Peptides against a protein of PDB entry 3C2G. Designs and how they scored, part 140

Target 1, 209 residues: chain A of PDB entry 3C2G
Amino acid sequence: IRTFDLLGLLLHDSDAIDGFVRSDGVGAITTVVQYPNNDLIRAGCKLLLQVSDAKALAKTPLENILPFLLRLIEIHPDDEVIYSGTGFLSNVVAHKQHVKDIAIRSNAIFLLHTIISKYPRLDELTDAPKRNRVCEIICNCLRTLNNFLMMWIPTPNGETKTAGPNEKQQVCKFIEIDILKKLMSCLSCEGMDTPGLLELRSTILRSFI

## One batch from the design tools (peptide; made by RFdiffusion4, then SolubleMPNN)

Design b2_p26_7_s1 (from b2_p26_7, 13 letters changed)
Fold by OpenDDE base, seed 5:
Structure b2_p26_7_s1 (fold): chain B 209 residues (1-209), chain A 26 residues (1-26)
Amino acid sequence: as target 1 above (209 residues)
Amino acid sequence: RSKPTPLLSPEEAQKIIDKVLELLKK
């Protein structure tokens, strides 16, 4: 626990973060969290979140790392792990087509739906810290979805990558009324990524209407 | 809900952590 906290304290600037990533720091963390210690897993995932926007990730092979993290999020019930993991996912897929492809092949779209579906509506949560954490998780999932959907929006010349039939089916699950209600609930939360959620709303409209 | 199968001993995990810490100090 204390060790990953210490690592986080060393990563105060973008250069240090990039240096860590270039030294295969992401791979090191994912290896360490194989140890069945909940505190270690939490700390490791939090550190992943802290470095998830590093420019050096564009040059980092994620073929083995990303599927493992997705599986970890799938099977781990811990909200802190899910928060950190979905946050990492949302950042790492941003503007990186090859990473999006790895995530999609690893059933990320279905996983995002599963995560959102398992949480109660925010209005049913009376504990403010819990409600805020759940809102953040849902926002991370929705931001990730937005990044996926953007791949299938036509370019100015009318050309676009087409989603496969399975991906299309999985994406359609996000226009379910329960999912849309959760999206609307997140828009009402203070301190959330409102611009990102509004962008997703726009992307959904473009994709399904 | 099953946890992932551990691939490392506690000692191996600590060794990796120590190595990462060393790399960050350079």
Scores: peptide ipSAE 0.020, ipTM 0.556, DockQ to the pose 0.011
Fold by OpenDDE base, seed 4:
Structure b2_p26_7_s1 (fold): chain B 209 residues (1-209), chain A 26 residues (1-26)
Amino acid sequence: as target 1 above (209 residues)
Amino acid sequence: RSKPTPLLSPEEAQKIIDKVLELLKK
């Protein structure tokens, strides 16, 4: 645990982060967090989040890492783990089609739905720290989802990847009334990535047109 | 669904941590 904190201190610049990632640091962390210790898992996931935007990740195989992380998020009720994990996911899938594919094959879309579904509406959260954390989690989920959906939006060149039937079904869950109400409730919350939410809305609409 | 990940012992985890620390020192 303390080691991850120390690692976080060492990874204070982009070069150090890239160096760590090139040395399979992400794999190392994911290996460590297989130990069933909540504090260790929190610390490890936080460290993952810290390195999640590293340029070196584009060259890092994530085939074994992403499914593990997704499973970790799925089974761990800890907001900090979910925050860090969804943040990591959001960052690593950004601008990386192959990573998106890995995540989607690992049921990431469904997981995102599950995460959003399990949290109360933000307006129902009276505790500000909790509300803020949940808000951040939802933002991470929405950003990730947006990144996924963008793959299936037709480009002007007419070439678009078609979502599979299962993927379409999973996406359709986000337009269910209960989910929509939750998403709408986010728009009124301070600190919400409202532009991101609106972007997602646009992306969803375009996905069904 | 991915196979369940085997759990590490504390000792195994520490070895990996030590390795990570070593890598960061390079």
Scores: peptide ipSAE 0.028, ipTM 0.607, DockQ to the pose 0.011
Fold by OpenDDE base, seed 1:
Structure b2_p26_7_s1 (fold): chain B 209 residues (1-209), chain A 26 residues (1-26)
Amino acid sequence: as target 1 above (209 residues)
Amino acid sequence: RSKPTPLLSPEEAQKIIDKVLELLKK
């Protein structure tokens, strides 16, 4: 725990972060968080989030890392782990087709739906710190989902990948009434990426209409 | 759904962390 905190302090600039990533730092953290200690898992996932925008990640094989992280988020009932993990996921899939493919094959779409389904509507949360954390988690999920859906948007002049039937079915779950009500509750939340939510809505409509 | 079996002992985890920290100091 203390070691991850110290490591986080050392990663104060982009060069240090890239150096860490090039040295398989992400793999090392992923290995360490396999130990069943909640504090260690939280610290490790937070560190992953801190390095998740590193340029060196484009050259890092994530085939073994992403499936493990997704499984960790799935089974660990911890808002801090979910926050850090979904934050990492949203950053690493951005502009990286290969990483998106790995995540989708690892049932990331279903996981995002599960996460959103788990949390109450934001307007039902009276505790401001908890509400803010849940809002951030949902934002991470929505950003990630939007990044996936963008792969399947028909372009006038380009070959577009088509979502498989399983992926289509999983995406359709996001337009269920209960999920829509939760997403609508996000629009009024302070700090919510409202433009991002509206973009996702547009992306969903373009993908399925 | 079963929790994955931990592959590392606390001591092994600490060794990996120490190695990573050593790499960052170079």
Scores: peptide ipSAE 0.027, ipTM 0.603, DockQ to the pose 0.011; fails the geometry check
Fold by OpenDDE base, seed 2:
Structure b2_p26_7_s1 (fold): chain B 209 residues (1-209), chain A 26 residues (1-26)
Amino acid sequence: as target 1 above (209 residues)
Amino acid sequence: RSKPTPLLSPEEAQKIIDKVLELLKK
C-alpha cells in the first residue's frame, strides 16, 4: 500500500512514468494486485490510473494485462478500484486500435454496461463524495465506449472497421431506457464530461441507430 | 461476487514491489 503510494510520488513527470512503463511497471502492478488484499488492489489500480496515459503503453504488450484488469473490476465491488480501473481502461484504449481490440475481445463493452447498471441514478445519491465518484466511473465507462464506437464510424475518405454482431448487440444495451435515464442523470453532475456524453450519443446514433 | 484467485503470496508481492522500486532508482 505505502509502496504504491510512494511509487506514485516518484512518478511525477512523463519521463519517469514512461521509464516505469518501459520497465514493465504495469505488468508488475498487475502481478502484485493478484494478491487478494483490498488495500493493495486499491493502491495498485490507483497507480495504474496514474500511468495510464503514458506514451510507452503503446509499446507495452497488454494482451495479458488488460484482460486481467477487466476481470478484476468485474469481480471487485470497490468503487475506488472500479474508478481507477475504468480510468485506466479509458486512457489505455484511446487512439490504440490493438488495445481496443483486446478490450473488446475481453467483453469490455458488456462490462461497461454492467458497471453503469450497477450504480443508481446520480440524483438518487445524497452523499456527495459517493455521487462524484460514481459520476467519474460512469464518465470513464462512457469515454471508453466512445473510443470503441469511433472505430466503426464511417469516414468519407477512410476505411472503417465494421462492428461484429456481438459488439452491436452489446452496444444496443446502452440505449435501454433505464441506462439512458442514468446517463441523463449524469448531465447534472458537477464534473461530468457533458461534451463527451453528447459525443457518445452522436456516435451511437451514427453507428447503430 | 467471486474474489480474484491469489497467484502471489504477500511475500512474493512485496518482492515484486521491491523490484519495481529498484527499477525506478535506475
Scores: peptide ipSAE 0.028, ipTM 0.606, DockQ to the pose 0.011

Design b2_p26_7_s2 (from b2_p26_7, 12 letters changed)
Fold by OpenDDE base, seed 2:
Structure b2_p26_7_s2 (fold): chain B 209 residues (1-209), chain A 26 residues (1-26)
Amino acid sequence: as target 1 above (209 residues)
Amino acid sequence: TSAPTPLLSEEEAQEIIERVKKLMEE
């Protein structure tokens, strides 16, 4: 636990983060968080989030890491783990088609829906820290979804992939009124990436046209 | 103003990783 906290403090520079990732730091964290200790899992997932935008991740074999993390956030009820894990997921799939494919094959779309569905509406949360954390989790999930959907939206003069029937079915769950309301509620949260959420809304609409 | 936390070198990061791995094997 303390080790991960110390690492997080020392890894505040992009070069140091890349060095850590190149040294299989992500693999090391994923190994450590297999130990059944909630505090260790929290600390490890937090560190994963801190390094999740590292350029070196593009060269990291995530085939073994990503399915494990997805399973971890599926089974672990801890908001901090879910926050860090979904944050990691949203960052690592960004602009990396192969990582998106791994995530999708690992049932990430369905998992994102499950995570969003289990949380109450933000307006029902009276505790501000809890409300903010839930908002962040939902936004992480939605950002990840946006990254997936963007693969299937035709760009002018670009080759676009077509979503498979299973992926389409899973995506359809996000047009449920409850999910849409949660998306809209996140737009009202302070400090949120409002432009990003608006982009997602646009992406969702385009995906169903 | 707390002194900027020193940056961890790649070698130091690797050492910490190995230590953590070793601790998990015990």
Scores: peptide ipSAE 0.021, ipTM 0.501, DockQ to the pose 0.012
Fold by OpenDDE base, seed 4:
Structure b2_p26_7_s2 (fold): chain B 209 residues (1-209), chain A 26 residues (1-26)
Amino acid sequence: as target 1 above (209 residues)
Amino acid sequence: TSAPTPLLSEEEAQEIIERVKKLMEE
């Protein structure tokens, strides 16, 4: 636990992070978080989040890591784990088609919906720290979803991947009124990527038009 | 502004990874 905290402190620059990732740091963390220790899992997921935008991740095989992380997020009710995990997911799928495919095959879309559905409406959360964390989680989920949906939007060149029937069905769940309300509620959160959420809104709409 | 010097080198990171792995095998 302390080791991950220390690593998090030491890995504050992109070069160090890339070095850690090149040294199979993500694999190491993933191995460590398999142990049934909540504090360790939290610390490990936090570290994953910290390195999740590393350039070196483009060269890191995620076939074994990503499904595990998704399962971890699914089974842990801990907001910090969910925050870190969804943050990691959102970052690693960005601009990486193969990673998106791995995530989708691992039922990430359904998981994202499940996560969002499990949290109350932000307006029902009176505790500001909790509300902010939940908002961040939802934003992470929605950002990830946006990254997935972008795969299926026709490009000007006419080339688009077609979502499978299961994926389409899962995506349709995100236009449920409760999900849309939660999306809109995130727009009111301070410090959130409002432009990104608006982009997602546009992407969702385009996916169903 | 000069990029802050990494507090952890790649070699140090690898060492820590190996230590962590070893500790978990324990």
Scores: peptide ipSAE 0.020, ipTM 0.511, DockQ to the pose 0.012
Fold by OpenDDE base, seed 3:
Structure b2_p26_7_s2 (fold): chain B 209 residues (1-209), chain A 26 residues (1-26)
Amino acid sequence: as target 1 above (209 residues)
Amino acid sequence: TSAPTPLLSEEEAQEIIERVKKLMEE
């Protein structure tokens, strides 16, 4: 725990972060968070989030790391772990087709739906810090979904990857009224990326037309 | 404007990683 806190303080610039990632820092964190200590898991996942946009991740094998993290998020009820993990996921899949494929094969679409479904409506949360954290989690999930859906939208060049039947079925769950209401509720949260959420809404709509 | 000196070098990061791994084995 103390070591991760120290690392987090030192990794404040992109060069230090890239150096850490090149030194197998992500692998080290994933090893450490296998220890059954909630504080350690929180600290490790937070550090993962901090390095999740590192350029060096493009050269880092994620075939073992990503499925492990997805499983951790699935089984751990901690909002801070879920926040950090979904944030990591959303960043690492961005602009990386290979990583998107790993995530999808690891049942990420279904997991995202499960996470969103687990939380109550935001209007039912009276505690502002809790409500904001839940909103951030939902936004992370939806941003990740957007990154997946963009793969299946026809490009001007006519080459489109087709979603498999299972992926299509899983995506259809996101047009359920409960999920759509939660998406809309996020638009009302302070400090949210409203343009990003509107983009997602448009992407979802285009995926079903 | 000199690029801010990284507070942690790659070598220092690796040393910390090895120390953490060792602590987890105890």
Scores: peptide ipSAE 0.019, ipTM 0.478, DockQ to the pose 0.012
Fold by OpenDDE base, seed 1:
Structure b2_p26_7_s2 (fold): chain B 209 residues (1-209), chain A 26 residues (1-26)
Amino acid sequence: as target 1 above (209 residues)
Amino acid sequence: TSAPTPLLSEEEAQEIIERVKKLMEE
């Protein structure tokens, strides 16, 4: 635990982060968090989040890492683990088609819906720290979804990837009224990426027109 | 909800942490 905290403090520049990632640091953390200690899991997932935008991740094989992380956030009822894990997911799938494919094959779309569905409406949360954390988690999930949906939007030349029937069905669940209300509630959260959420709203609408 | 099967002992986890520390010092 203390070690991950220390490592997080030392990873203060992009070169150090890239060096850590090139040395299979993500794989090492993923291995460590397989020990059943909640504090260790929290610390490890937080460190993963801290390095999740590293350029070196584009060259890192995530075939074994991503499915494990998705399973971890599925089974842990811990907001800090879910926050860090969904944050990691949203960053690592960005601009990386191969990583998106791994996540989708690992049932990420369904998992994102499950995560959003289990949290109450933000207006029902009176504790500000809890409300903010829940908002961040939902936003992480929605940003990840946006990255998936963009793959299936037709390009100007008419070319597009086609989602499988199961993926289409899972995506359709995100137009449920409760999910849409949660998306809209996030737009009102202070300090959130409002432009990004508006883009997602547009992407969702285009995906169903 | 099946907890992930722990694949590592505490000692094995600590060994990996020490390896990561060493890599960060290089």
Scores: peptide ipSAE 0.021, ipTM 0.542, DockQ to the pose 0.011

Design b2_p26_7_s3 (from b2_p26_7, 11 letters changed)
Fold by OpenDDE base, seed 2:
Structure b2_p26_7_s3 (fold): chain B 209 residues (1-209), chain A 26 residues (1-26)
Amino acid sequence: as target 1 above (209 residues)
Amino acid sequence: TQAPTPELSPEEAEKIIEEVKKLLEE
């Protein structure tokens, strides 16, 4: 009840967002999106995206939430859900090794590949709103992937983890020719995070060295 | 880099709350 009361307070106020998260708002949303209502699912995922950068998430156990969200993204064909979900994923894994591990164990890398594979090349999309949304989804996926890969990139004088064989295999899917062509098509798309894509390219190359 | 976060309007929030309430009553 308290969590839902806080929904009306969620603006650009970081304190309100943190309050919502501390009140198990993320858990509440994940409960809500279990209902077979597409509008509710869209709204819930949008709200998840909005709170995805909250500081309070660092104290929120995501072991039960993240796998559920990943499954939701996997099975739900709605672009808005995919956009919000991948955005949430990209934000929550950023700079949080523990969350990255949960996501990876939940087959997130493969899911990202699946999502990218699902959508056509951006240059084949003539509808600007659709193209823009797909572009954003792909950007979210690529950002997330980059966040994963960065764990395995050696840093000067730093300790690095080594990707397991399963993770390496999943990453290898992104160097498939069809995927590469799609990624290349993104570079010419207006609104694409070209620097981010180039960074990912660099990260991928480093991952295979 | 962070994904862009859409803003939730008070009206949207209220709509969500009402929808949730409705579902919980069923």
Scores: peptide ipSAE 0.018, ipTM 0.537, DockQ to the pose 0.092; fails the geometry check
Fold by OpenDDE base, seed 1:
Structure b2_p26_7_s3 (fold): chain B 209 residues (1-209), chain A 26 residues (1-26)
Amino acid sequence: as target 1 above (209 residues)
Amino acid sequence: TQAPTPELSPEEAEKIIEEVKKLLEE
């Protein structure tokens, strides 16, 4: 009941967003999107995106939520669900090692590759709204991937977390020629996070040296 | 093992749906 009272305030009050999250609002939405209703799933995922940068999420256990969301975006051929889901993912893994680990264990790296692979090159999309949405999805994927890869970059003191063999193999998929061509097509796209893409390129190169 | 998120009643789910729809229309 407390969760419901806060929903109407989410877009207007940052404190209300934190209150919603503290009241297990993310868990509640995750439960709701289990219903086989596309409109509900879209709405729920959009709300998740809206609260994905809330400070209270740092204290929210995501062990059950994140794997479910990843599965949801895997099985739904819906750009809006994928947009919201990848946006949520990119925000919740940022600066949170524990959440990165959950995502990686839940096959997130492979999923990101799958998502990028299914979309055409941006220069092949003539419909501007569609192209913009696909661009945003790819940006979300790339930001997330960069956040993962940074964990395995050696520090000046020589300490680094080592990626497992499966993770290394999954990362290698991003240097395939078809994927690289798609990523290159993003550099000239209006609204693309070009600096972020260049950062990812640098991170990928460092991961293979 | 974290306890699964409690299942919402149909009534609670419908309420959340309506609130979410309202928010998306703003």
Scores: peptide ipSAE 0.021, ipTM 0.524, DockQ to the pose 0.012
Fold by OpenDDE base, seed 3:
Structure b2_p26_7_s3 (fold): chain B 209 residues (1-209), chain A 26 residues (1-26)
Amino acid sequence: as target 1 above (209 residues)
Amino acid sequence: TQAPTPELSPEEAEKIIEEVKKLLEE
């Protein structure tokens, strides 16, 4: 399996990571995580997160990889998988319109809502490690959502992409009272990216004005 | 902003390899 050869190239160096990605490492990982083994899936998704900021990803086709990962996150209840997957998603969509489009077409906005809806309010989580992990997941989701919404904010040049009706409907779910309460509960939690939440709020407001 | 990036240890990589080998033998 190509995965064995590719894993040997990882030396905790940015150049090694870039080399791994250029050697279709992301494709290899996606092959590995198709096996019904939770430990393997966790490890594979963690590795995806590790390479998610690699420069070589800008040249890597994600049309097949990203939908697969989104589906994996959707069906797998594991917090570690969700953490790694949402982290990967947030990083790969950053500053890449093409990747954002793939994610949105693959129902990413709805998935983000589903993930946030799945977890209780952070103030209801008494276990600190669990709370922190959930907090990180929510932050990943919100960062990703913010990146999507920014596409539909008018630029000074007057040109803006318009969200489709489905996307608008999906975004509207984030302003429902139950979701808003959960998001508000995040503002008081230690470790929460409060500036990121406030940025998202501003982006949402600008999107609906 | 970018999500935090974990590092994969050599031990974790070896674990992945061993799990894949095990799966292929089944």
Scores: peptide ipSAE 0.019, ipTM 0.537, DockQ to the pose 0.092
Fold by OpenDDE base, seed 4:
Structure b2_p26_7_s3 (fold): chain B 209 residues (1-209), chain A 26 residues (1-26)
Amino acid sequence: as target 1 above (209 residues)
Amino acid sequence: TQAPTPELSPEEAEKIIEEVKKLLEE
């Protein structure tokens, strides 16, 4: 019942989205996507993506939501779910240290690697819609990873968080040759955030220097 | 950078609602 009321508030405007989020809409969606219905899960994740950049999310506790979403992405082979979920992840961790910490503690780095690893190289995908979707997924993953790695890059003032040994190990997986080849394949993808990919490359390099 | 966030159409939202209703009836 509550979920319906919350969804009814959704209009295609920022204020409505913020209103939905303030009313614990993200939690409601998270509850909904726990049902074993792929269509519902897909739709719910899409809605999560839609609200993922809402200003009201800054005030929304994600400690119970984010681990669930990560698990959902992990277990779902559906590209649409993965797309929406990784998009949500990338947006919610942006500029939010506490959210990054939650995600990292929930093995998000490893998950990102897993996602990238399970997809073929983009140049091996002949179906354009599929290729484009995979490209977007990888882009979301890379953006998220970049956001994580930035936590461990020293600032001009010399202050930096130190990645734990597990995180370092997980990050190292992204410089494996097979992963790098997949990442390079993204540079040829139409619509790829090439600047973002190059930024990530720089960030990765900086993380290992 | 933020991921593109495609908007959910009203029709898609309604579909979600209907699907949830269906699930609640099960």
Scores: peptide ipSAE 0.019, ipTM 0.557, DockQ to the pose 0.093

